# Designs tried in a protein design run: peptides against a protein of PDB entry 3VZA. Part 89

Target 1, 98 residues: chain A of PDB entry 3VZA
Amino acid sequence: RVERLCKSKELFEERLGLEIRRIHNEQLQFIFRHIDHKDPDKPYMFTLSINEQGDYEVTSCTPPLDCISEFQLKVRETNNFSAFIANIRKAFTALSFK
Target 2, 62 residues: chain B of PDB entry 3VZA
Amino acid sequence: AAYVTQLYYKISRIDWDYEVEPARIKGIHYGPDIAQPINMDSSHHSRCFISDYLWSLVPTAW

## One batch from the design tools (peptide; made by RFdiffusion4, then SolubleMPNN)

Design b2_p19_5_s1
Fold by OpenDDE base, seed 2:
Structure b2_p19_5_s1 (fold): chain B 98 residues (1-98), chain C 62 residues (1-62), chain A 19 residues (1-19)
Amino acid sequence: as target 1 above (98 residues)
Amino acid sequence: as target 2 above (62 residues)
Amino acid sequence: APPPPARPLPPRPEVPVPP
């Protein structure tokens, strides 16, 4: 089971170009790569936590996204975590073309 | 690892076939209405294309 | 019963509650 889980994680990391880390202060760090086709290893990152009110909160975003506050609002409203992450990747992708 | 892999599934709704050869990308994507198989030869595509394709399976509607 | 944690654990996606 351990080997299976490790293999699964590695497959997701490489194939989705997404690394997920548990970091200090009970946060998750999401690191996207494979965004810029000209620079596949360039990282696009954000961190996420649950604040004292119990709401999703983006605690950092690098590079910054103008839409991140709106997405935070949307995920709080919908609890659609999948769409939240996918929309952030979409926004990073759009940013990479500028 | 269990927590992280569960997050990946919650995000992507993809279940990998992890026992095939490394160059073969095989799995199933579970959409709201249908399940669709994934079966790609990674040697035929760039890393970015593969990622873009897989993410295209994930709906962005809130 | 043990006291609640000082801070919440890392986010766990939830199933939306119908309005």
Scores: peptide ipSAE 0.064, ipTM 0.907, DockQ to the pose 0.020
Fold by OpenDDE base, seed 3:
Structure b2_p19_5_s1 (fold): chain B 98 residues (1-98), chain C 62 residues (1-62), chain A 19 residues (1-19)
Amino acid sequence: as target 1 above (98 residues)
Amino acid sequence: as target 2 above (62 residues)
Amino acid sequence: APPPPARPLPPRPEVPVPP
């Protein structure tokens, strides 16, 4: 089972170009790659925590996204975590063309 | 690893067929009403294209 | 690099959101 889980994770990392890491202070780091077709290994990342009130909170975003605060609000309203992550990737993609 | 893999599914709604050869990207994407197969040869596409395609399967509507 | 946290991390279990 452990081997299957590891393989599954690696497939997601490569195919989605998304790494998910557990970091200090009970946070997750999301690292997107394969965003810039001219530089596939360039990372686009953000960190996420649950604040004292129990709400999603983006604690960092590199490079910065103007829309990230709005997305944080939207995911708090909808609990659509999938759309949250997908929209962030979409925003990073748009940023890569500027 | 179990939590992270479940998180990937929560995000993408994709279940991989990990028993096929590495160059074959096979799986199932579960939409709200329809499950669609994924079956592509990775050697025919760039890494960026593959990622873009797979993410295109994920709805962005809140 | 700090050691990884032992507890489950975000997202927390989701409950239905009122419309």
Scores: peptide ipSAE 0.237, ipTM 0.921, DockQ to the pose 0.025
Fold by OpenDDE base, seed 1:
Structure b2_p19_5_s1 (fold): chain B 98 residues (1-98), chain C 62 residues (1-62), chain A 19 residues (1-19)
Amino acid sequence: as target 1 above (98 residues)
Amino acid sequence: as target 2 above (62 residues)
Amino acid sequence: APPPPARPLPPRPEVPVPP
């Protein structure tokens, strides 16, 4: 099972171009790659925590996204974590063309 | 790794087939209504195309 | 009454309460 889980993680990381890391202060770091086809290793990242009120909170976003506050509101309202992450990737993709 | 793999499934709704050769990207995407098979030859595509394609399977409607 | 469950570490997507 351990080998299967490790392989699964590696497959997701490579195929989705998304690395998920557990970092200090009870946060998750999401690192997107494969965003810019001309620079596929360029990272686009954000960090996420649960604040004192128990709500999802984006604690950093690099590069910054104008829409990140709206997405944070939407995920709090809908609890649609999948759409939250997918919309962030979509926003990073749009940013890569600028 | 179990926690992180669970997150990947919650995000993507993809279940990989782990019993195929590394060059074969094979799995199932579980959408809200239908399940779609994934079966790609990675040697025929760039890493960015593969990622973009897989993410295109994930709905962005809130 | 039992104590509330421990805070997830790190954060997890919330699971809706079944109807």
Scores: peptide ipSAE 0.102, ipTM 0.909, DockQ to the pose 0.020
Fold by OpenDDE base, seed 5:
Structure b2_p19_5_s1 (fold): chain B 98 residues (1-98), chain C 62 residues (1-62), chain A 19 residues (1-19)
Amino acid sequence: as target 1 above (98 residues)
Amino acid sequence: as target 2 above (62 residues)
Amino acid sequence: APPPPARPLPPRPEVPVPP
């Protein structure tokens, strides 16, 4: 089981180009790679927490996204975590073409 | 590791086949209505293409 | 590397999508 879980994590990291870290102050860090086809290892990242009200809160975003506040509102409304992450990746991808 | 893998599934809805050769990307994507197999030869694609393709399977509708 | 959190950050439960 442990070997399977570790293998699964490694496969997701490489194939999705997404690393997920549990960091201090009860936060999750999401690190996207494979965004810029000319620089596949360039990281695009954000951190996420649950605030005192119990709502998702983006605590950092690098590079910054003008849409991140709207996405935070949307995920609070829908609880669609999958769409939240996918839309952030889409936004990072769009940013990489500028 | 269990927590993180659970997050990956919540995000991607992908279940990997862990027992195939490294060059073979095999799994199943579970959409809301249909399940689609994933079966790619990684040697035929760039890392970025593979990631873009897999993320294209994930709905962005809220 | 940042220190680990005191407890895991659980994702919010997904809201069921109407059929």
Scores: peptide ipSAE 0.104, ipTM 0.914, DockQ to the pose 0.023

Design b2_p19_5_s3
Fold by OpenDDE base, seed 1:
Structure b2_p19_5_s3 (fold): chain B 98 residues (1-98), chain C 62 residues (1-62), chain A 19 residues (1-19)
Amino acid sequence: as target 1 above (98 residues)
Amino acid sequence: as target 2 above (62 residues)
Amino acid sequence: SPPPAPLPLPPRPPVPVPP
């Protein structure tokens, strides 16, 4: 099962082009690749934490997204984490086209 | 890896088939209404296309 | 409803921001 779980992680990372890391201060870093078809390895990233009030909080976004504050509000309202991540990827994709 | 795998499923709603050859991308996407099979030959597509396609399965409605 | 707690992943160094 351990081998299967490791394989699963690798498959998700490669196929979704999404790496998820736990970093300092109880944060998660989401690293999207495969966004720019001309530069597939270029990372698009954001970090996320649960703040003192228990709410999702985006602590960084690189490159910056003008919609990230609205998405943070939406995920707090809906608790739809899947849509939250997918919308961020969609926004990064749009940004990659300049 | 168990925890991150759980998070990947929470995000994507995809369950992979782990018994196929490495070049075959097989699984199931569990949408809110229907489950849709995934079955792709990775040698036929770029990494970016594969990722874009899989993400297209994930609803963006809040 | 409150969001799910962060998963107890082992801490790792962050990927640095590209130049």
Scores: peptide ipSAE 0.094, ipTM 0.917, DockQ to the pose 0.070
Fold by OpenDDE base, seed 4:
Structure b2_p19_5_s3 (fold): chain B 98 residues (1-98), chain C 62 residues (1-62), chain A 19 residues (1-19)
Amino acid sequence: as target 1 above (98 residues)
Amino acid sequence: as target 2 above (62 residues)
Amino acid sequence: SPPPAPLPLPPRPPVPVPP
């Protein structure tokens, strides 16, 4: 089972171009790659925590996204975590064309 | 690792087939209404295309 | 608003992003 879980993580990392890391202060770091087709290893990342009020909070976003605050509001309203992450990737993709 | 893999599924709704050759990307995407098979030859596509395709399966509606 | 899913994340040193 452990081997399957490790392999699963590696498959997700490579195929989705998304690494998820636990970092200090009970935060998750999401690192997207494969965004810019001309520079597939270029990282697009954000960090996420649950704040003292129990809400999702984006603690950093690099490069910055104008829509990130709206997405934070939306995920708090809908609790649709999947759409939250997917929309962030979509926004990073759009940004890579600028 | 269990938590992280669960998180990946929560995000993508993809379940991989782990028993195939490394170059074969096989799995199932579980949409709200239907499940769609994934079956790609990674040697035929760029890493970016593969990722873009897989993410295209994930709904962005809130 | 519905509460978010809990994030059981034991703190650890921040990890740098690979190049």
Scores: peptide ipSAE 0.065, ipTM 0.914, DockQ to the pose 0.063
Fold by OpenDDE base, seed 5:
Structure b2_p19_5_s3 (fold): chain B 98 residues (1-98), chain C 62 residues (1-62), chain A 19 residues (1-19)
Amino acid sequence: as target 1 above (98 residues)
Amino acid sequence: as target 2 above (62 residues)
Amino acid sequence: SPPPAPLPLPPRPPVPVPP
C-alpha cells in the first residue's frame, strides 16, 4: 500500500502537472506546471491557508490573477474545492497566452 | 503520501490504475453523473496535452 | 460551512518564486 501511494503521488504530479506542498505557517502551496506549452516546467503557483475565522484564504498567487479574490469568495460560498483548483488552473492557462 | 493522494482525489476525482506499463495512462475519472475511463498512450502526447486533457475532465462549475 | 482542515502533509520548503 505504501508503495502504491508513493506511486500515486508521482503519477498525479506528472500527469496533472500539480505539486502540493505543506509549507510554513500551516499553508499549502499548489504548484502548477505544464501550463505553458512553450515552457512546460514554468511554475504557476498559489498558497492557501485557513485564516483565524476558519475560512480559506489565498495568501499568495504567482503570477497574480485578477480573479483570485472572486475564486476565494466562491470557494467559501460553495466549499467546492475541486472547482476552486480547476478554475485557478484555467485562469493560469489563460494568462499563459498573453 | 496517503494525505496528499487523498487531496489529489478530492481535486481531480481520478483513480489511477497503478499496475499498467509506465507509458500507459490508465484510470477512471468519477464525474457527478458518469465514470469516464482514462486510457491513453503517453508516448503519443505531450506532457502539456496530457495535463490539459485530464484537467478538462474536472468540472469548473461551482 | 467551514472548509476542511488542511491535510497534515510533511512540511517542505516552498518552491521559490521565479525571477
Scores: peptide ipSAE 0.220, ipTM 0.929, DockQ to the pose 0.069
Fold by OpenDDE base, seed 2:
Structure b2_p19_5_s3 (fold): chain B 98 residues (1-98), chain C 62 residues (1-62), chain A 19 residues (1-19)
Amino acid sequence: as target 1 above (98 residues)
Amino acid sequence: as target 2 above (62 residues)
Amino acid sequence: SPPPAPLPLPPRPPVPVPP
């Protein structure tokens, strides 16, 4: 099982181009790669925490996204975490074409 | 790894088939209405295309 | 309903922000 889980993590990281790390201050760092087809290893990142009110809070976004505040609002309203992450990736993708 | 893989499933709704050759991308995406099999030959596609395709399976509607 | 809490991943150094 342990080997399977480790393999699963590696498969997700490579195939989705998404690395997830727990970092300081109880934050999660999401690192997207495979966004820019001309530079597949270029990272697009954001960090996420649960604030004192118990709400999702984006604590950083690199490169910055104009829509990130709206997405934070939407995920707080809908609790659709999957859509939240997917929309961020979509926004990063759009940004890579500019 | 158990925790992060659970998070990956929460995000992607993908369950991988772990018992296939490394070059074969096999799994199932579980959508709200239908489960969609995934079956790709990774040697036929770029890393970016593969990622884009898999993410395209994930609904963005809130 | 409250958002799901972050999973208890082992802490790791953050990936550096590109300059």
Scores: peptide ipSAE 0.124, ipTM 0.919, DockQ to the pose 0.070

Design b2_p19_6_s1 (from b2_p19_6, 10 letters changed)
Fold by OpenDDE base, seed 3:
Structure b2_p19_6_s1 (fold): chain B 98 residues (1-98), chain C 62 residues (1-62), chain A 19 residues (1-19)
Amino acid sequence: as target 1 above (98 residues)
Amino acid sequence: as target 2 above (62 residues)
Amino acid sequence: RRSLSAEELLRLLLSLPPE
């Protein structure tokens, strides 16, 4: 089972171009790759925590997204975490076209 | 990796077929109404195309 | 086994030590 879980993680990372890391100060880092077709390994990332009120909180976003605050509000309202991540990737994709 | 793989499923709603060759991207995307099979030859596509395609399966409606 | 919500999974991941 451990081998399958490791394989599963690697498949998701490569196929979705999304890496999830636990970093310092009770945060998760979401790293998107495969965004820029000219530079597939160029990272687009944000960090996430759950604040004392129990709400999702974006603590950083690189490169910056104008819409990230709105997405944070939307995920708090809808609790649709899937749409939250998908919309962030969509926004990063749009940004890559300059 | 148990929790992170479960989180990947919550995000993507994709379940991979782990019994096929690495070059074969096979699985199922579970949408709200319809389950869509995934069956791709990775050698026929760029990494970016594959990722873009898979993410296109994930609804962005809140 | 009960399926975990996204929030539950996130909390569990956050309970792990930093990588």
Scores: peptide ipSAE 0.716, ipTM 0.960, DockQ to the pose 0.806
Fold by OpenDDE base, seed 4:
Structure b2_p19_6_s1 (fold): chain B 98 residues (1-98), chain C 62 residues (1-62), chain A 19 residues (1-19)
Amino acid sequence: as target 1 above (98 residues)
Amino acid sequence: as target 2 above (62 residues)
Amino acid sequence: RRSLSAEELLRLLLSLPPE
């Protein structure tokens, strides 16, 4: 089971181009790659925490997204974490063309 | 890695077939309406195309 | 065994030490 779990994580990281890291100050870092077809390894990332009120809070976004605050509001309202992550990737993709 | 892999499933709703050859990307995406099979030869596509395709399966509706 | 929500998974991940 342990071997399968390790393999699963690696498959998700490579195939989705999404890495999830636990970093300092009680945050998770979400790193998207495979966004820019001209530079597949270029990272697009944001960090996430759960604040004292129990709400999702984006603590950083690199490169910055003007829509990230709206997405934070939406995920708090809907609790649809899947759509939250997918929309962020969509926004990063759009940004890569500018 | 148990929690992170479960989180990947919560995000993508994809379950991989772990018994296939490494070059084969095989699995199932469990959408809200129907389940859709995934079956690609990774050697025939760029990494970016593969990722874009898989993410295209994930709904963006809130 | 019940399935964990995304929030529960996030909280569990946040309870782990930094990588």
Scores: peptide ipSAE 0.718, ipTM 0.960, DockQ to the pose 0.800
Fold by OpenDDE base, seed 2:
Structure b2_p19_6_s1 (fold): chain B 98 residues (1-98), chain C 62 residues (1-62), chain A 19 residues (1-19)
Amino acid sequence: as target 1 above (98 residues)
Amino acid sequence: as target 2 above (62 residues)
Amino acid sequence: RRSLSAEELLRLLLSLPPE
């Protein structure tokens, strides 16, 4: 089972181009790659916490996204975490074409 | 890795087939409708194309 | 055994030490 879990994590990281890391100050870092077809290894990332009120809080976004605050509001309203992550990736993708 | 893999499933709704060779991207996407199979030869596509395709399976409607 | 929600998974991940 441990071997399968490790393999699963690696498959998701490579195939989705998404790495999830636990970082300092009670945050998770989400790192997207494979966004820019001209530079597949270029990272697009954001960090996430759960604040004292129990709400999702984006603590950083690199590069910055104008829509990230709206997405934070949406995920708090809907609790659709999948759509939250997918929309962020879509926004990063759009940004890569600018 | 148990929690992170479960989170990947919550995000993508993809379950991989772990018994195939590394070059074969095989799994199932569980959308709100019917489940859809994934079956790709990774050697035929770029990493970006593969990722874009897989993410295209994930609904963005809130 | 019930499935964990995304929030529960996130909280569990946050309970782990930093990488």
Scores: peptide ipSAE 0.714, ipTM 0.960, DockQ to the pose 0.794
Fold by OpenDDE base, seed 1:
Structure b2_p19_6_s1 (fold): chain B 98 residues (1-98), chain C 62 residues (1-62), chain A 19 residues (1-19)
Amino acid sequence: as target 1 above (98 residues)
Amino acid sequence: as target 2 above (62 residues)
Amino acid sequence: RRSLSAEELLRLLLSLPPE
């Protein structure tokens, strides 16, 4: 089972172009790649925590997204984490076209 | 890896077929309507196209 | 076994040591 889980993680990372890391200060880092077709390895990332109130909190976003605060509000209201991540990727994709 | 793979499923609603050759991207997407099969030859597509396609399966409606 | 919510999974991941 351990080998299958490791394979699963690797498949998701490569196929979705999304890496998830546990980093310092009780945060998770979400790293998107395969966004810019001209630069597939360019990372687009944000960090996430759960604050003292128990709410999702985006602690950083690189490159910055004007819509990230709105998405944070939406995920708190809806608890739709899937839509949250998908909309962030959509926003990064739009940003890559400039 | 168990928790992160479960999180990937919560995000994407994709379950992979782990018994196929590495060049075959095969699985099932479980959307709000009916389940849809995924079956791609990775050698026919760029990494970016594959990722874009898979993410296109994920609803963005809140 | 009961399936975990996204929030539960996130909390569990945050309980792990940093990579």
Scores: peptide ipSAE 0.719, ipTM 0.960, DockQ to the pose 0.808

Design b2_p19_6_s2 (from b2_p19_6, 11 letters changed)
Fold by OpenDDE base, seed 4:
Structure b2_p19_6_s2 (fold): chain B 98 residues (1-98), chain C 62 residues (1-62), chain A 19 residues (1-19)
Amino acid sequence: as target 1 above (98 residues)
Amino acid sequence: as target 2 above (62 residues)
Amino acid sequence: RDSLSALELLRLLLSLPPE
């Protein structure tokens, strides 16, 4: 099972171009790649925590997204984490076209 | 890696077929209505195309 | 063995040491 889990993680990272890392101060870092077709390895990332109120909180976003605050509100309201991540990727994709 | 792989599923709703050769991207996307098979030859596509395609399966409606 | 919600998974992951 351990081998399967490791393989699964690697497949998701490569195929989705999404890496998830635990970083300092109780945060998760979500790193998107394969966004810019001209530079597939260019990272687009944000960090996420659960605040004292128990709510999703975006603690950073690089590059910045004007819509990230709205998405944070939406995920708090809907609890649709899948749509949250997918919309962020969509926004990063749009941003990559300048 | 148990929790992170579960999180990937919560995000993508994709379950991979782990018994195929590495060049074959095979799995199932479990959408809200019906499940859709995934079956691609990775050697025929760019990394960006593959990722874009897979993410296109994930609904963005809140 | 029940499935965990995204929020529950996040809490568990956030409780682990940094990579």
Scores: peptide ipSAE 0.654, ipTM 0.953, DockQ to the pose 0.748
Fold by OpenDDE base, seed 2:
Structure b2_p19_6_s2 (fold): chain B 98 residues (1-98), chain C 62 residues (1-62), chain A 19 residues (1-19)
Amino acid sequence: as target 1 above (98 residues)
Amino acid sequence: as target 2 above (62 residues)
Amino acid sequence: RDSLSALELLRLLLSLPPE
């Protein structure tokens, strides 16, 4: 089972181009790759925490997204974490088209 | 890795087939309507195309 | 065995040491 879980994580990371890491100060780092077809390894990332009120809080976003604050509001309202992550990736994708 | 894997499922709603060869991307996406089979040959596509395709299965409606 | 919500999973992950 442990081997399967490790394999599962690797498959998700490679196929979705999404890495999830625990970082300092009780934050999760979400790192998107495979966004820019001309530079597949270029990272697009944000960090997430749960504040004292128990709400989702984006603590950083690189590169910055104008819509990230709205997405934070939406995920707090809907609790649709899947749509939250998917919309962020969609926004990063749009940003990659200069 | 258990919680991370579960989180990936919560995000993508994809369940992989772990018994196939590495070059075969096989699984099932569980959308709100019907299950969508996934069956791709990774050697025929770029990493970006594969990721874009898989993410296209994930609804963005709030 | 109940499935954990995304929020519950996040809380559990956030409680683990940094990678």
Scores: peptide ipSAE 0.655, ipTM 0.953, DockQ to the pose 0.753
Fold by OpenDDE base, seed 5:
Structure b2_p19_6_s2 (fold): chain B 98 residues (1-98), chain C 62 residues (1-62), chain A 19 residues (1-19)
Amino acid sequence: as target 1 above (98 residues)
Amino acid sequence: as target 2 above (62 residues)
Amino acid sequence: RDSLSALELLRLLLSLPPE
């Protein structure tokens, strides 16, 4: 099972181009790659925590997204974490076209 | 890696077939409607195309 | 697999040491 879990993580990272990392100060870092077809390894990332109220809180976004605050509100309202991540990727994709 | 793989499933709703050769991207996407099989030859596509395609399966409606 | 919510998974992950 451990071997499968490790393989699963690797498959998701490569196929989705999404890496999830635990970082300092109780934050998760979500790193998207494969966004820019001309530069597949270019990272697009944001960090996430759960604040004192127990709500999703985006603590950073690189490059910045104008829509990130709205997405934070939406995920708090809907608890649709899947749509949250997917919409962020969509926004990063749009941003990659400059 | 147990929690992160579960999180990947919560995000993507994809379950991979782990018994196929590395060049084969095979799995099932469990969307809100009908489950969609995934079966691609990775040698026929770029990494970016593959990722874009897989993410296209994930609904963005809140 | 779906025994834990996304929020629960996040909390568990956040409780782990940084990578």
Scores: peptide ipSAE 0.662, ipTM 0.954, DockQ to the pose 0.861
Fold by OpenDDE base, seed 3:
Structure b2_p19_6_s2 (fold): chain B 98 residues (1-98), chain C 62 residues (1-62), chain A 19 residues (1-19)
Amino acid sequence: as target 1 above (98 residues)
Amino acid sequence: as target 2 above (62 residues)
Amino acid sequence: RDSLSALELLRLLLSLPPE
């Protein structure tokens, strides 16, 4: 099972181009790659925490996204974490063409 | 890695087939109303195309 | 295996030491 779990993580990282890391100060770092077709390894990332109220809180976004605050509001309203991550990736993708 | 793999499933709703050859991207995407099979030869596509395709399966409606 | 919510998974992950 441990071997399968390790393989699963690697498959998701490579196929989705999404790495999830635990970083300092009780934050998770979400790193998107495979966004820019001219530079597949270029990272697009944001960090996330759970605040004292128990709400999703984006603590950083690189490069910055104008829509990230709206997405934070939407995920708090809907609790649709899947749509939250997918919309962020879509926004990063759109940004890569600018 | 148990929690992170569960989180990947919560995000993507994809379940991989772990018994196939490394170059074969095989699995199932579970949508809200229908399940869609995934079956790709990774050697026929760029990494970016593969990722874009898989993410296209994930609904963005809130 | 699918019993934990996204929020619960996040809390569990955040409780682990940094990488």
Scores: peptide ipSAE 0.664, ipTM 0.954, DockQ to the pose 0.900

